Peptides against a protein of PDB entry 4QMF. Designs and how they scored, part 156

Target 1, 175 residues: chain A of PDB entry 4QMF
Amino acid sequence: ESSFMTLFPKYRESYLKTIWNDVTRALDKHNIACVLDLVEGSMTVKTTRKTYDPAIILKARDLIKLLARSVPFPQAVKILQDDMACDVIKIGNFVTNKERFVKRRQRLVGPNGNTLKALELLTKCYILVQGNTVSAMGPFKGLKEVRRVVEDCMKNIHPIYHIKELMIKRELAKR

## One batch from the design tools (peptide; made by RFdiffusion4, then SolubleMPNN)

Design b2_p28_5_s1 (from b2_p28_5, 8 letters changed)
Fold by OpenDDE base, seed 5:
Structure b2_p28_5_s1 (fold): chain B 175 residues (1-175), chain A 28 residues (1-28)
Amino acid sequence: as target 1 above (175 residues)
Amino acid sequence: SAAEEEERQEELLKKAIEELEKELEEEE
């Protein structure tokens, strides 16, 4: 038996309750059991004796991890697809100064979300900046690029530098 | 076509970059 549990913040409870039947249905297709514990504030996924693919439990783990970090279910559930990977990047430990942290985190989003949108397009990833984490979903190479940009941003390297670099790389790849 | 869509996205991206550069200059 394989089991994974993830805690979620209180503000996420209402949403998780509303979509939990959908989570259950999605995981049932793979014979993965799941439990939402509202008292503890946790989500659990478990293999069953009917689980055919043992690797799917890891994707189920990732699903609840993404949901805990405010990724919407319609996006998060895509992690169950074989060609989809994810990364949850912790950004809260790079800077101790709160104001500096907020400023650098805001740079990832940018004006009108343009920075984030540019990164999503260039990396072919979904990216969500929330709290002390950045959640990303997409191809492995794209995720690697996202992590680099995110971490460098928290290290005071403005994302625009990487965006320009990625643009050049994209143009070169088309030739 | 897919190629046309890609070109449109590239143009949008270029515009977004220009806007970001402008704002970056204002922040500095």
Scores: peptide ipSAE 0.080, ipTM 0.677, DockQ to the pose 0.592
Fold by OpenDDE base, seed 2:
Structure b2_p28_5_s1 (fold): chain B 175 residues (1-175), chain A 28 residues (1-28)
Amino acid sequence: as target 1 above (175 residues)
Amino acid sequence: SAAEEEERQEELLKKAIEELEKELEEEE
């Protein structure tokens, strides 16, 4: 039997309590057990004797990981689909200066969220910028591009550069 | 249709990029 646990920040507790029945129901379809521990501040997923697909536990692991990083349940639960992958990109350690960190993180979102929206459209990914992480969901190819843009942004390469590049690539692929 | 949806997404993307470029020019 396999088991995975993730911690979640205190500010997520109320939300997780609200949606936990839905999490349980979604995982029950795959015979995956789950536990929300409010004292420890953790979520756990476990295979059972009735779990048929051993690979689903890895998706369940990803589900709780996404939930811990503020991805809403209706989006996070899509990770259980076979064609859906995810990535949680840690951005908090690229710069030590808090002000610089905030500025670079804001560049990922851009004015009115336009930068983020453009990146989502180009990569066919869902992207959530929250705290010290960027969570992304989508095809593997798209996720690789998201990670590149996000990490480069934290390294002081403006996202617009990559967005323009991705646009050019998209146009060329249509020819 | 799938083609219409793709076209709509491309238009949205182009507009988003134009807005971003304008904002960058204003910051320079």
Scores: peptide ipSAE 0.085, ipTM 0.684, DockQ to the pose 0.524; fails the geometry check
Fold by OpenDDE base, seed 1:
Structure b2_p28_5_s1 (fold): chain B 175 residues (1-175), chain A 28 residues (1-28)
Amino acid sequence: as target 1 above (175 residues)
Amino acid sequence: SAAEEEERQEELLKKAIEELEKELEEEE
């Protein structure tokens, strides 16, 4: 039997309590057991004797990881699909100055969220900027592009340059 | 059609990029 555990921030507790029955139901379809520990502040997933797909436990691991990083359940649960991958990008260690960190993080979102929306469209990914992490869900190729843009943004390379590059690549692929 | 929707999205994206470029120039 395989088991994975992730810790979650206290501010996520109320939400996780609200959706935990839905998590349980989604994982039950795959015979994966799950536990929400409010004392420790953890989520656990584990295989059972009835688990027929050994790979599904890794997706369940990713599910609780995404939920811990503020991804909403209706989006996070899509990780259980075969064609869906995810990445959690740590952004908190690139800059020591808090104001500079906030400014660079805000550039990922952009005016009216347009930068983020453009990046999501071009990479075919879902992207959530929250706290010290960026969570992304989508195809592997798209996830690699998202990570590059996010990390470079924290290194003071504005996302617009990558967005332009991705646009050119998209146009060339249609010819 | 799917092709028409893709074209519409590309046009919207181009406009969004132009707006982002203007914002970048204002920050510099």
Scores: peptide ipSAE 0.079, ipTM 0.679, DockQ to the pose 0.564
Fold by OpenDDE base, seed 4:
Structure b2_p28_5_s1 (fold): chain B 175 residues (1-175), chain A 28 residues (1-28)
Amino acid sequence: as target 1 above (175 residues)
Amino acid sequence: SAAEEEERQEELLKKAIEELEKELEEEE
């Protein structure tokens, strides 16, 4: 039997408690067991004797990882679909200065969220910028592009540069 | 209803984000 555990921050506890029955139901369809530990602040998923697909436990692992990083359940649960992949990009260690970190993180969102929306459209990904991580869900190719843009942004390369590049590539592909 | 539950979940998420943002501001 395989098991995975993920810690979650305290501010996420209330939400996780609210949706945990839905998590349980979604995983039960795949015969994956799950546990919410409020004392430790952890989520655990594990295979059972009835688990048919051994690969589904990896998706369950990803589900709790996404939930821990503030991805809402209706979006996070899509990871259980075969055609959906995800990435959790750690952004907290690129800069030591907190103000600089916040400014660079905000650039990923942009005015009125337009930068983020553009990036989501171009990569065909869902993207959530939260805390010290960026969570993304979508096709592998799109996820690779998202990671590049996110990491470069934290390295002080403005996302608009990559967005323009992706737009050009998209237009060229239509020809 | 399902819609009401989704709205509740969204509100809880919003509050969690706001709390995180507040914590970040206080640490700055």
Scores: peptide ipSAE 0.021, ipTM 0.428, DockQ to the pose 0.036

Design b2_p28_5_s2 (from b2_p28_5, 11 letters changed)
Fold by OpenDDE base, seed 2:
Structure b2_p28_5_s2 (fold): chain B 175 residues (1-175), chain A 28 residues (1-28)
Amino acid sequence: as target 1 above (175 residues)
Amino acid sequence: SEEKKKEEEEKLLKEAIEQLEKELKEEE
């Protein structure tokens, strides 16, 4: 049997309580057990004797990881699909200065979310910038691109540079 | 058509990039 646990911040508790029945139902389809521990502030997923595909537990692990990082359930649950991958990019340690951190994080979003929207379109990923992490869901290739842009942004390389590059690559691929 | 949709998306992206470039210059 395999089991994974993820801690979640207190501010997520109310939301997680609200959607936990839906989480349970989604995982039950795969015979994965799950537990929400409000005292510890944790989510646990576990294989059962009835689990047919043992690999699904890894996706269940990813599900609770995404939920812990503020990804809404309707989006996060898509991780259970075979063609969907995810990445949780830690951005909090690239910059020690809080003001600089906030500024660079804001660059990922951009005015009216335009930078983020452009990145999502170009990479075919869902992207959520929240707190000290960026959560992304999509194809593996797209996720790799997202991680590069996000990390470089935190290293003071403006996302526009990568957006332009991705646009050029997209145009070349149409030929 | 899907092609028209892609063209429209590309146009939107180009416009977004132009706006972002303008903002970048203003930030510098």
Scores: peptide ipSAE 0.114, ipTM 0.739, DockQ to the pose 0.500
Fold by OpenDDE base, seed 5:
Structure b2_p28_5_s2 (fold): chain B 175 residues (1-175), chain A 28 residues (1-28)
Amino acid sequence: as target 1 above (175 residues)
Amino acid sequence: SEEKKKEEEEKLLKEAIEQLEKELKEEE
């Protein structure tokens, strides 16, 4: 039997406790067992004897990973769909200076969240910037673009450059 | 319609980019 565990930060405990019955119900449909350990601060998913699709455990792994990174349950649970992929992009290791890190991370969101919204629309992805990670959900092609923009932003390439490029590509694809 | 939605999204994107460009110049 396959099992995956992820730790979550303490500030997520109350939320995870409130939605855990919904998590359990969603995973039960696939005969995946799950455990929320409030003492350790962990979530675990595991296959059972009744698990039919062996690949669903990987999606369950991704579900708890997304939840640990503050993705809301109604969005995170979509990972169980066959056509949905996700990526958790680690951004905390690109710069050592905290102020520089915060500044570059803020560029991903932009004024009034406009940068993030533009990226979501152009890539057809859901994107959440939280702490030292960016979580994204959507089609594989879109996720690839999101990762590029996010990593380049942390390397001091402003997202606007990529947004303009993606807009041009979108217009060309309509022709 | 889906076409109208796309046009509205495109308009929103262009406006967002224009605003971002202004802010980028101010940050530099």
Scores: peptide ipSAE 0.112, ipTM 0.739, DockQ to the pose 0.640; fails the geometry check
Fold by OpenDDE base, seed 4:
Structure b2_p28_5_s2 (fold): chain B 175 residues (1-175), chain A 28 residues (1-28)
Amino acid sequence: as target 1 above (175 residues)
Amino acid sequence: SEEKKKEEEEKLLKEAIEQLEKELKEEE
């Protein structure tokens, strides 16, 4: 039997407490057990003797990972769907200067969130920029593009370049 | 100016998003 644990930051505790019954119910459908440890600040998922699908535990792992990174439950729970994948992109290590980091991270969002929205539309992904990570959910192809754009942005390549490229690719694919 | 560049960028993004949203609606 398999088990996975994820730590979560203190500021996430109140929210996680609020939605944990919903997490439990969602995982119970798959016979996955879960534990919220408020002392340690961790979430755990584990298979049971009744777990039928061996792959679902990996999705449960991803669920708690997404929740730890501030993805709302109604979105995060979609990871349990067969056609949904996710990626948690660490962005905190690309730039040592805090101000530069914040500026580059903000470019991912853009004015009024338009850059992020454009990227979501083009990749068919959900994207959340939070703290030192970017969480994305969607098809594998889209996730690859998201990771490229996110990492390049942190390397000082403006997202608009990639958005334009993705738009061109989309138009070509329609032909 | 930096401000002008930002405004141009915003305009481009808005136009792009608007077009994308329109296309998505047509595909549904």
Scores: peptide ipSAE 0.074, ipTM 0.632, DockQ to the pose 0.041
Fold by OpenDDE base, seed 1:
Structure b2_p28_5_s2 (fold): chain B 175 residues (1-175), chain A 28 residues (1-28)
Amino acid sequence: as target 1 above (175 residues)
Amino acid sequence: SEEKKKEEEEKLLKEAIEQLEKELKEEE
């Protein structure tokens, strides 16, 4: 039997407590057990003797990882679908200067969130920029594109360059 | 149709890019 644990920040405690019954119900359908430890500040998922699909525990692991990184439950729970993948991109280590970090992170979102929305549409992914991480959910190909854009942005390559490139590729694919 | 929807999305994206380019130019 397999188990996975993820720590979550204190500011997520109230929300996680509120939705934990929904998490339990979603995982029960797959005979995966889960525990919310408010003292330690952790979430745990584990297989049971009734777990039929051994791969579902990995998706459950990803679920709690996404929840810990502020992804809302209605979106995060989609990770349990077979065709859905996710990625949690650490962005905090690319830049030592805090002001430069904030500026580059803000470029991912853009004015009125337009940069992020464009990237989501082009990659067919859900993307959440929060703290020192970017969480993404979608097709594997799209996730690779998201990671490239996000990391390059933190390396001072503006996302608009990649967005233009993706637009051109999309147009060419229609032909 | 799905094709029409994609075309509309592309139009919206192009417009968004133009706005972003304008803003980028203002930041530099």
Scores: peptide ipSAE 0.115, ipTM 0.743, DockQ to the pose 0.487

Design b2_p28_5_s3 (from b2_p28_5, 9 letters changed)
Fold by OpenDDE base, seed 2:
Structure b2_p28_5_s3 (fold): chain B 175 residues (1-175), chain A 28 residues (1-28)
Amino acid sequence: as target 1 above (175 residues)
Amino acid sequence: MKEKEEKEKEELLEKAIKELEEELKKEE
């Protein structure tokens, strides 16, 4: 049997307690067992003897990973769909200077969240910038594009460059 | 100079977003 565990930060505990029954119900449909450990601050998913699709455990793993990174349950649970993939991009180690890190991370969001919205539209992904990670959900092609933009932003390449590029590519694909 | 460049980028982004939103509405 396969099992995966993910730690979550303390500030996430209250929310996770609130939605855990919904998590359990969603995973029960696939005969995946789950446990919320408030003492350790962990979520665990595990296959059972009744698990029909052994690959679903990997999606369950991704679900708890997304939840740990502040993705809301109604969005995170979509990872259980066959056509949905996700990526958790670690951004905390690209820049040693804290102020520079914060500034570059803010560029991903942009004024009024417009940069993030543009990236979501262009890539057909959900994107959440939180702490030292960027979580994304969507098609593999879109996720690859998101990762490029996010990492380049942390390397001091402004997201607007990629937005322009993605817009041009989209226009060309419609012709 | 930097402030002007940032404003120009913001304006470009806003226009881009508007166009993208309109395109998506047509595709749905």
Scores: peptide ipSAE 0.067, ipTM 0.630, DockQ to the pose 0.040
Fold by OpenDDE base, seed 1:
Structure b2_p28_5_s3 (fold): chain B 175 residues (1-175), chain A 28 residues (1-28)
Amino acid sequence: as target 1 above (175 residues)
Amino acid sequence: MKEKEEKEKEELLEKAIKELEEELKKEE
């Protein structure tokens, strides 16, 4: 039997408490057990003797990882689908200056969230910018593109240049 | 229906690109 645990920040506790019954129900369909530990500030998922697909535990691991990074449950639970992958991109170590970090992180979102929305549409991914991470969900090809744009943004390459490139590639693929 | 949705997405993307280009000019 396999088990995975992830820690979550204190500010996430109240939300996780409200949705934990839904998490339990979603995982019960796959005979995966789960535990929310409010003292430690952790989530755990475990296979059981009744787990039919042993690979589902890896998706359950990804589910709690996404929830710990502020992804809402209705979106995070989609990771249990066969065609859905995810990535958690660490952005906090690309620059030491806090002001520069905040500025570059804000460029990923852009005015009225338009940069992020454009990137989501072009990559067919869900993307959430939170704290020192960017969480993404979608097809593997799209996730690779998201990671490139996110990391390059933290290296001071503005997302607009990648968005233009992706638009050109999209137009060429329609011909 | 799919073609209409794709056209709407393209228009949204073109608008977003235009707005982002204007914001980039302001940051320079």
Scores: peptide ipSAE 0.089, ipTM 0.685, DockQ to the pose 0.620
Fold by OpenDDE base, seed 4:
Structure b2_p28_5_s3 (fold): chain B 175 residues (1-175), chain A 28 residues (1-28)
Amino acid sequence: as target 1 above (175 residues)
Amino acid sequence: MKEKEEKEKEELLEKAIKELEEELKKEE
């Protein structure tokens, strides 16, 4: 038997309480047990004797990880699909200056969210920028590209350069 | 100078997004 636990920030508590029955139902289909601990501020997932697929516990782990990082349940639950992978990219350690951090993080989103939308389209990923992390969901290749763009952005390489590169690559792949 | 550069990047991005959206519409 395997279990995984993740902590969540206090501001996420109300939402998690609201959707926890849906989490339970989604995991019950796979015979994965789950616990929301409001005192500790944690979510736990566990295999049971009836868990058929041993790999599903890893997806359940990823589910609670995504939920802890503010990914909405309707999106996060897609991680249970076989073709869906995720990545939680820590961005808080690239820049010590708070203002510089905020500015670089904002560049990932861009005006009206257009930069983020372009990245999502080009990588075929869902991307959420929240706090000190960027959560992404999608194909492995796309996730690799997202991580590169995100980390480079925090290293002061503007996402527009990667967008242009990805667009060129996309056009070349269609020929 | 910095503001002008950022504006130019935004315009480039908008054009790129527009082109990408048009392409996606053709694939559907």
Scores: peptide ipSAE 0.064, ipTM 0.625, DockQ to the pose 0.040; fails the geometry check
Fold by OpenDDE base, seed 5:
Structure b2_p28_5_s3 (fold): chain B 175 residues (1-175), chain A 28 residues (1-28)
Amino acid sequence: as target 1 above (175 residues)
Amino acid sequence: MKEKEEKEKEELLEKAIKELEEELKKEE
């Protein structure tokens, strides 16, 4: 039997309590057991004797990981689909200066969220910037592109340059 | 200087996004 546990921050507790029955129902379809521990502040997923697909536990692990990083349940639960992958990109370790970190993180979102929207459209991914991580869901190729743009942004390469590059590549692929 | 450069990048991004959204609507 396989088991995975993820800690969540205190500010997520109320939300996780409200959606936990939905999490349980979604995982029950795959015979995956789950536990919400409010004392420890953790979520756990486990295979059971009735679990048929051994790979689904890895998707369940990813589900609780996404939920811990503030991804809403209706979006996070899509990770259980066969064609959906995810990535959690740690951005807090690229810059030690807090002000510089905040400024570079804000560039990923951009004015009115337009930078993020453009990146989502170009990569066909869902993207959430939260705290010290960027969570992304979508096709593997798109996720690779998202990671590149996000990490380069934290390395002081403005996302606009990558967006222009991705737009050019998209146009070339249509020919 | 930095503020002007940032504004120029923002304007370029907005134009690019608008064009991209229009293209995606045509493909749907």
Scores: peptide ipSAE 0.068, ipTM 0.626, DockQ to the pose 0.040

Design b2_p28_5_s4 (from b2_p28_5 with E7K E8K E9K E14K E18K M20L E25K)
Fold by OpenDDE base, seed 3:
Structure b2_p28_5_s4 (fold): chain B 175 residues (1-175), chain A 28 residues (1-28)
Amino acid sequence: as target 1 above (175 residues)
Amino acid sequence: EEEEEEKKKEELLKKAIKELEEELKEEE
């Protein structure tokens, strides 16, 4: 497909308007067209006749997906780099009880965000916990680890167990 | 600079683990 669309929540509208020129500029370098529809609340990316790399449209798709999920533009635009991958993990369906959901989501962040920071360091990923999703950006291996930790956390497995495992693995790799 | 960054990461990880272990004990 040569075109992808992503809906965004209304609360993102003002921000997206402010950065859209930067989005356009970043995508123009790759000859990808983009459209911000404020009436529908959508972002669209499209290949053009000048698009050289067929894979870049998939990265453009990921860019608008990340932006829709509250990832800031300076971080989201890094998805256009060849070595950068992303994942958007839906967490809202693991727990029906709102209080339990909030508690488990908070465990991903931890005191002062230290759990999240530790996970980011160990996986070499950027991680944003927002609403019913966790957005991650980084190497493919790291993204797999993030998804496992996030999903297990929503299944009531505390992130500490995975963090300890990742630390042990890191220490062993240094030897 | 790389050594300082690595040291900072290690300190952050140790702190995070300690805090998580404390939180885990409070939930048991």
Scores: peptide ipSAE 0.112, ipTM 0.701, DockQ to the pose 0.804; fails the geometry check
Fold by OpenDDE base, seed 2:
Structure b2_p28_5_s4 (fold): chain B 175 residues (1-175), chain A 28 residues (1-28)
Amino acid sequence: as target 1 above (175 residues)
Amino acid sequence: EEEEEEKKKEELLKKAIKELEEELKEEE
């Protein structure tokens, strides 16, 4: 039987406690067991003898990973759907200078969150910028585009370049 | 100069978002 565990930061504890019954109920539908360990600060998912689809454990793994990275439950639970994929992009190691890191991370969000909104619309993804990671959920093609934009932004390529490119591609695809 | 470039990018983004939102509404 398969088991996956993820650690979560202390600031997520209160929220995770609040939604854990909903997590349990969502996973019970798939006969996946789950445990919230407040002492260790971990979430665990496990297959059971009644688990019918062995692949669902990987989605359960992704669920707890997303929750650990501040994705809200109503969004994160969508990962259990067959057509939904996710990516957790580590951005903390691209830039050693803290000020430069913060500046580049802020460019992903943009003024009033408009840059992020544009990226979400163009890629058909949900995107959350939090700490040293960007979490994304959506179709595989969209996730690939999100990762490219995010990584390039951390490499000092402004997201506007990719937004323009994606808009042009969208227009061409309609013709 | 850097501030002017950033403002131009912001304006471009706003236009792009507006156009995209309009297109999405037309498709619905």
Scores: peptide ipSAE 0.077, ipTM 0.646, DockQ to the pose 0.040
Fold by OpenDDE base, seed 5:
Structure b2_p28_5_s4 (fold): chain B 175 residues (1-175), chain A 28 residues (1-28)
Amino acid sequence: as target 1 above (175 residues)
Amino acid sequence: EEEEEEKKKEELLKKAIKELEEELKEEE
């Protein structure tokens, strides 16, 4: 039997407790078992003898990974759909200076979240910036674009340049 | 100088978002 475990930060405990019955119900449809360990601060998913699709365990792994990174359940559960992919981009290792890190991370969000909204629209992805990671969900092509913009932003390339480029590419593709 | 540059980028972004939102509404 295949199993995957992820740790979650203490500040997520209350939320995870409130939605865990919904997680269990969603995974039960696929005969995937799950466990919330409040002592260890972990979530576990595992196949059972009744699991029909062996690939669904990888989606269940991604579900708990997204939940651990503060993605809300109504969004995270969409990962169980066949057409939905995700990526968790680690951004904490691009710069050592904390102030520089915070400044560059804030550029991904932008004023009133407008930069992030533009990127979501252009890539057809959901994007959440939280702590040392950016979580994204959507089509594979869109996820690749999100990763490029996010990593380049942490390398001091302002997202606006990529937004313009993506807009131009979108217009050209309509012709 | 840095503040002026950030302001220009913000204005460009707002314009781009507005245009994009309008295009998406037309496609729906």
Scores: peptide ipSAE 0.076, ipTM 0.646, DockQ to the pose 0.040
Fold by OpenDDE base, seed 4:
Structure b2_p28_5_s4 (fold): chain B 175 residues (1-175), chain A 28 residues (1-28)
Amino acid sequence: as target 1 above (175 residues)
Amino acid sequence: EEEEEEKKKEELLKKAIKELEEELKEEE
């Protein structure tokens, strides 16, 4: 039997409490047990004797990981789908200066969220920029592209350059 | 100069997004 645990920040507690019954129901369909520990501030998922698909526990692990990183439940639960992958990109270690970090992180979002929307469209991913992480969900190819753009942005390469590149690649693929 | 450069990038991005949205509408 396999078990995975993730910690969540205190500000996430109220939301997690409100959706935990939905989490339980979603995982029960796969015979995965789950526990919300409000004292420790953790979520745990574990296989049971009735768990049929051994791979689903890894998806359950990813579900609680995404939830801990502020991904809303209706989006996060899609990770249980076979064709859906995710990535949690740590961005907090690229820049030591807080102001520079905030500025570079804001570039990922852009004015009115337009940069993020463009990246989501081009990569066919969901992308959430939160705190010291970027959470992404989508096809593996798209996730690889998202990670590149995100990391390069934190390295002071503006996302617009990647957007242009991805647009060109998209046009070439149509030919 | 930095503000003007960022503004130009924003305009370029808006154009790119508009084009992408139009393509998506054509595919639907």
Scores: peptide ipSAE 0.077, ipTM 0.646, DockQ to the pose 0.040

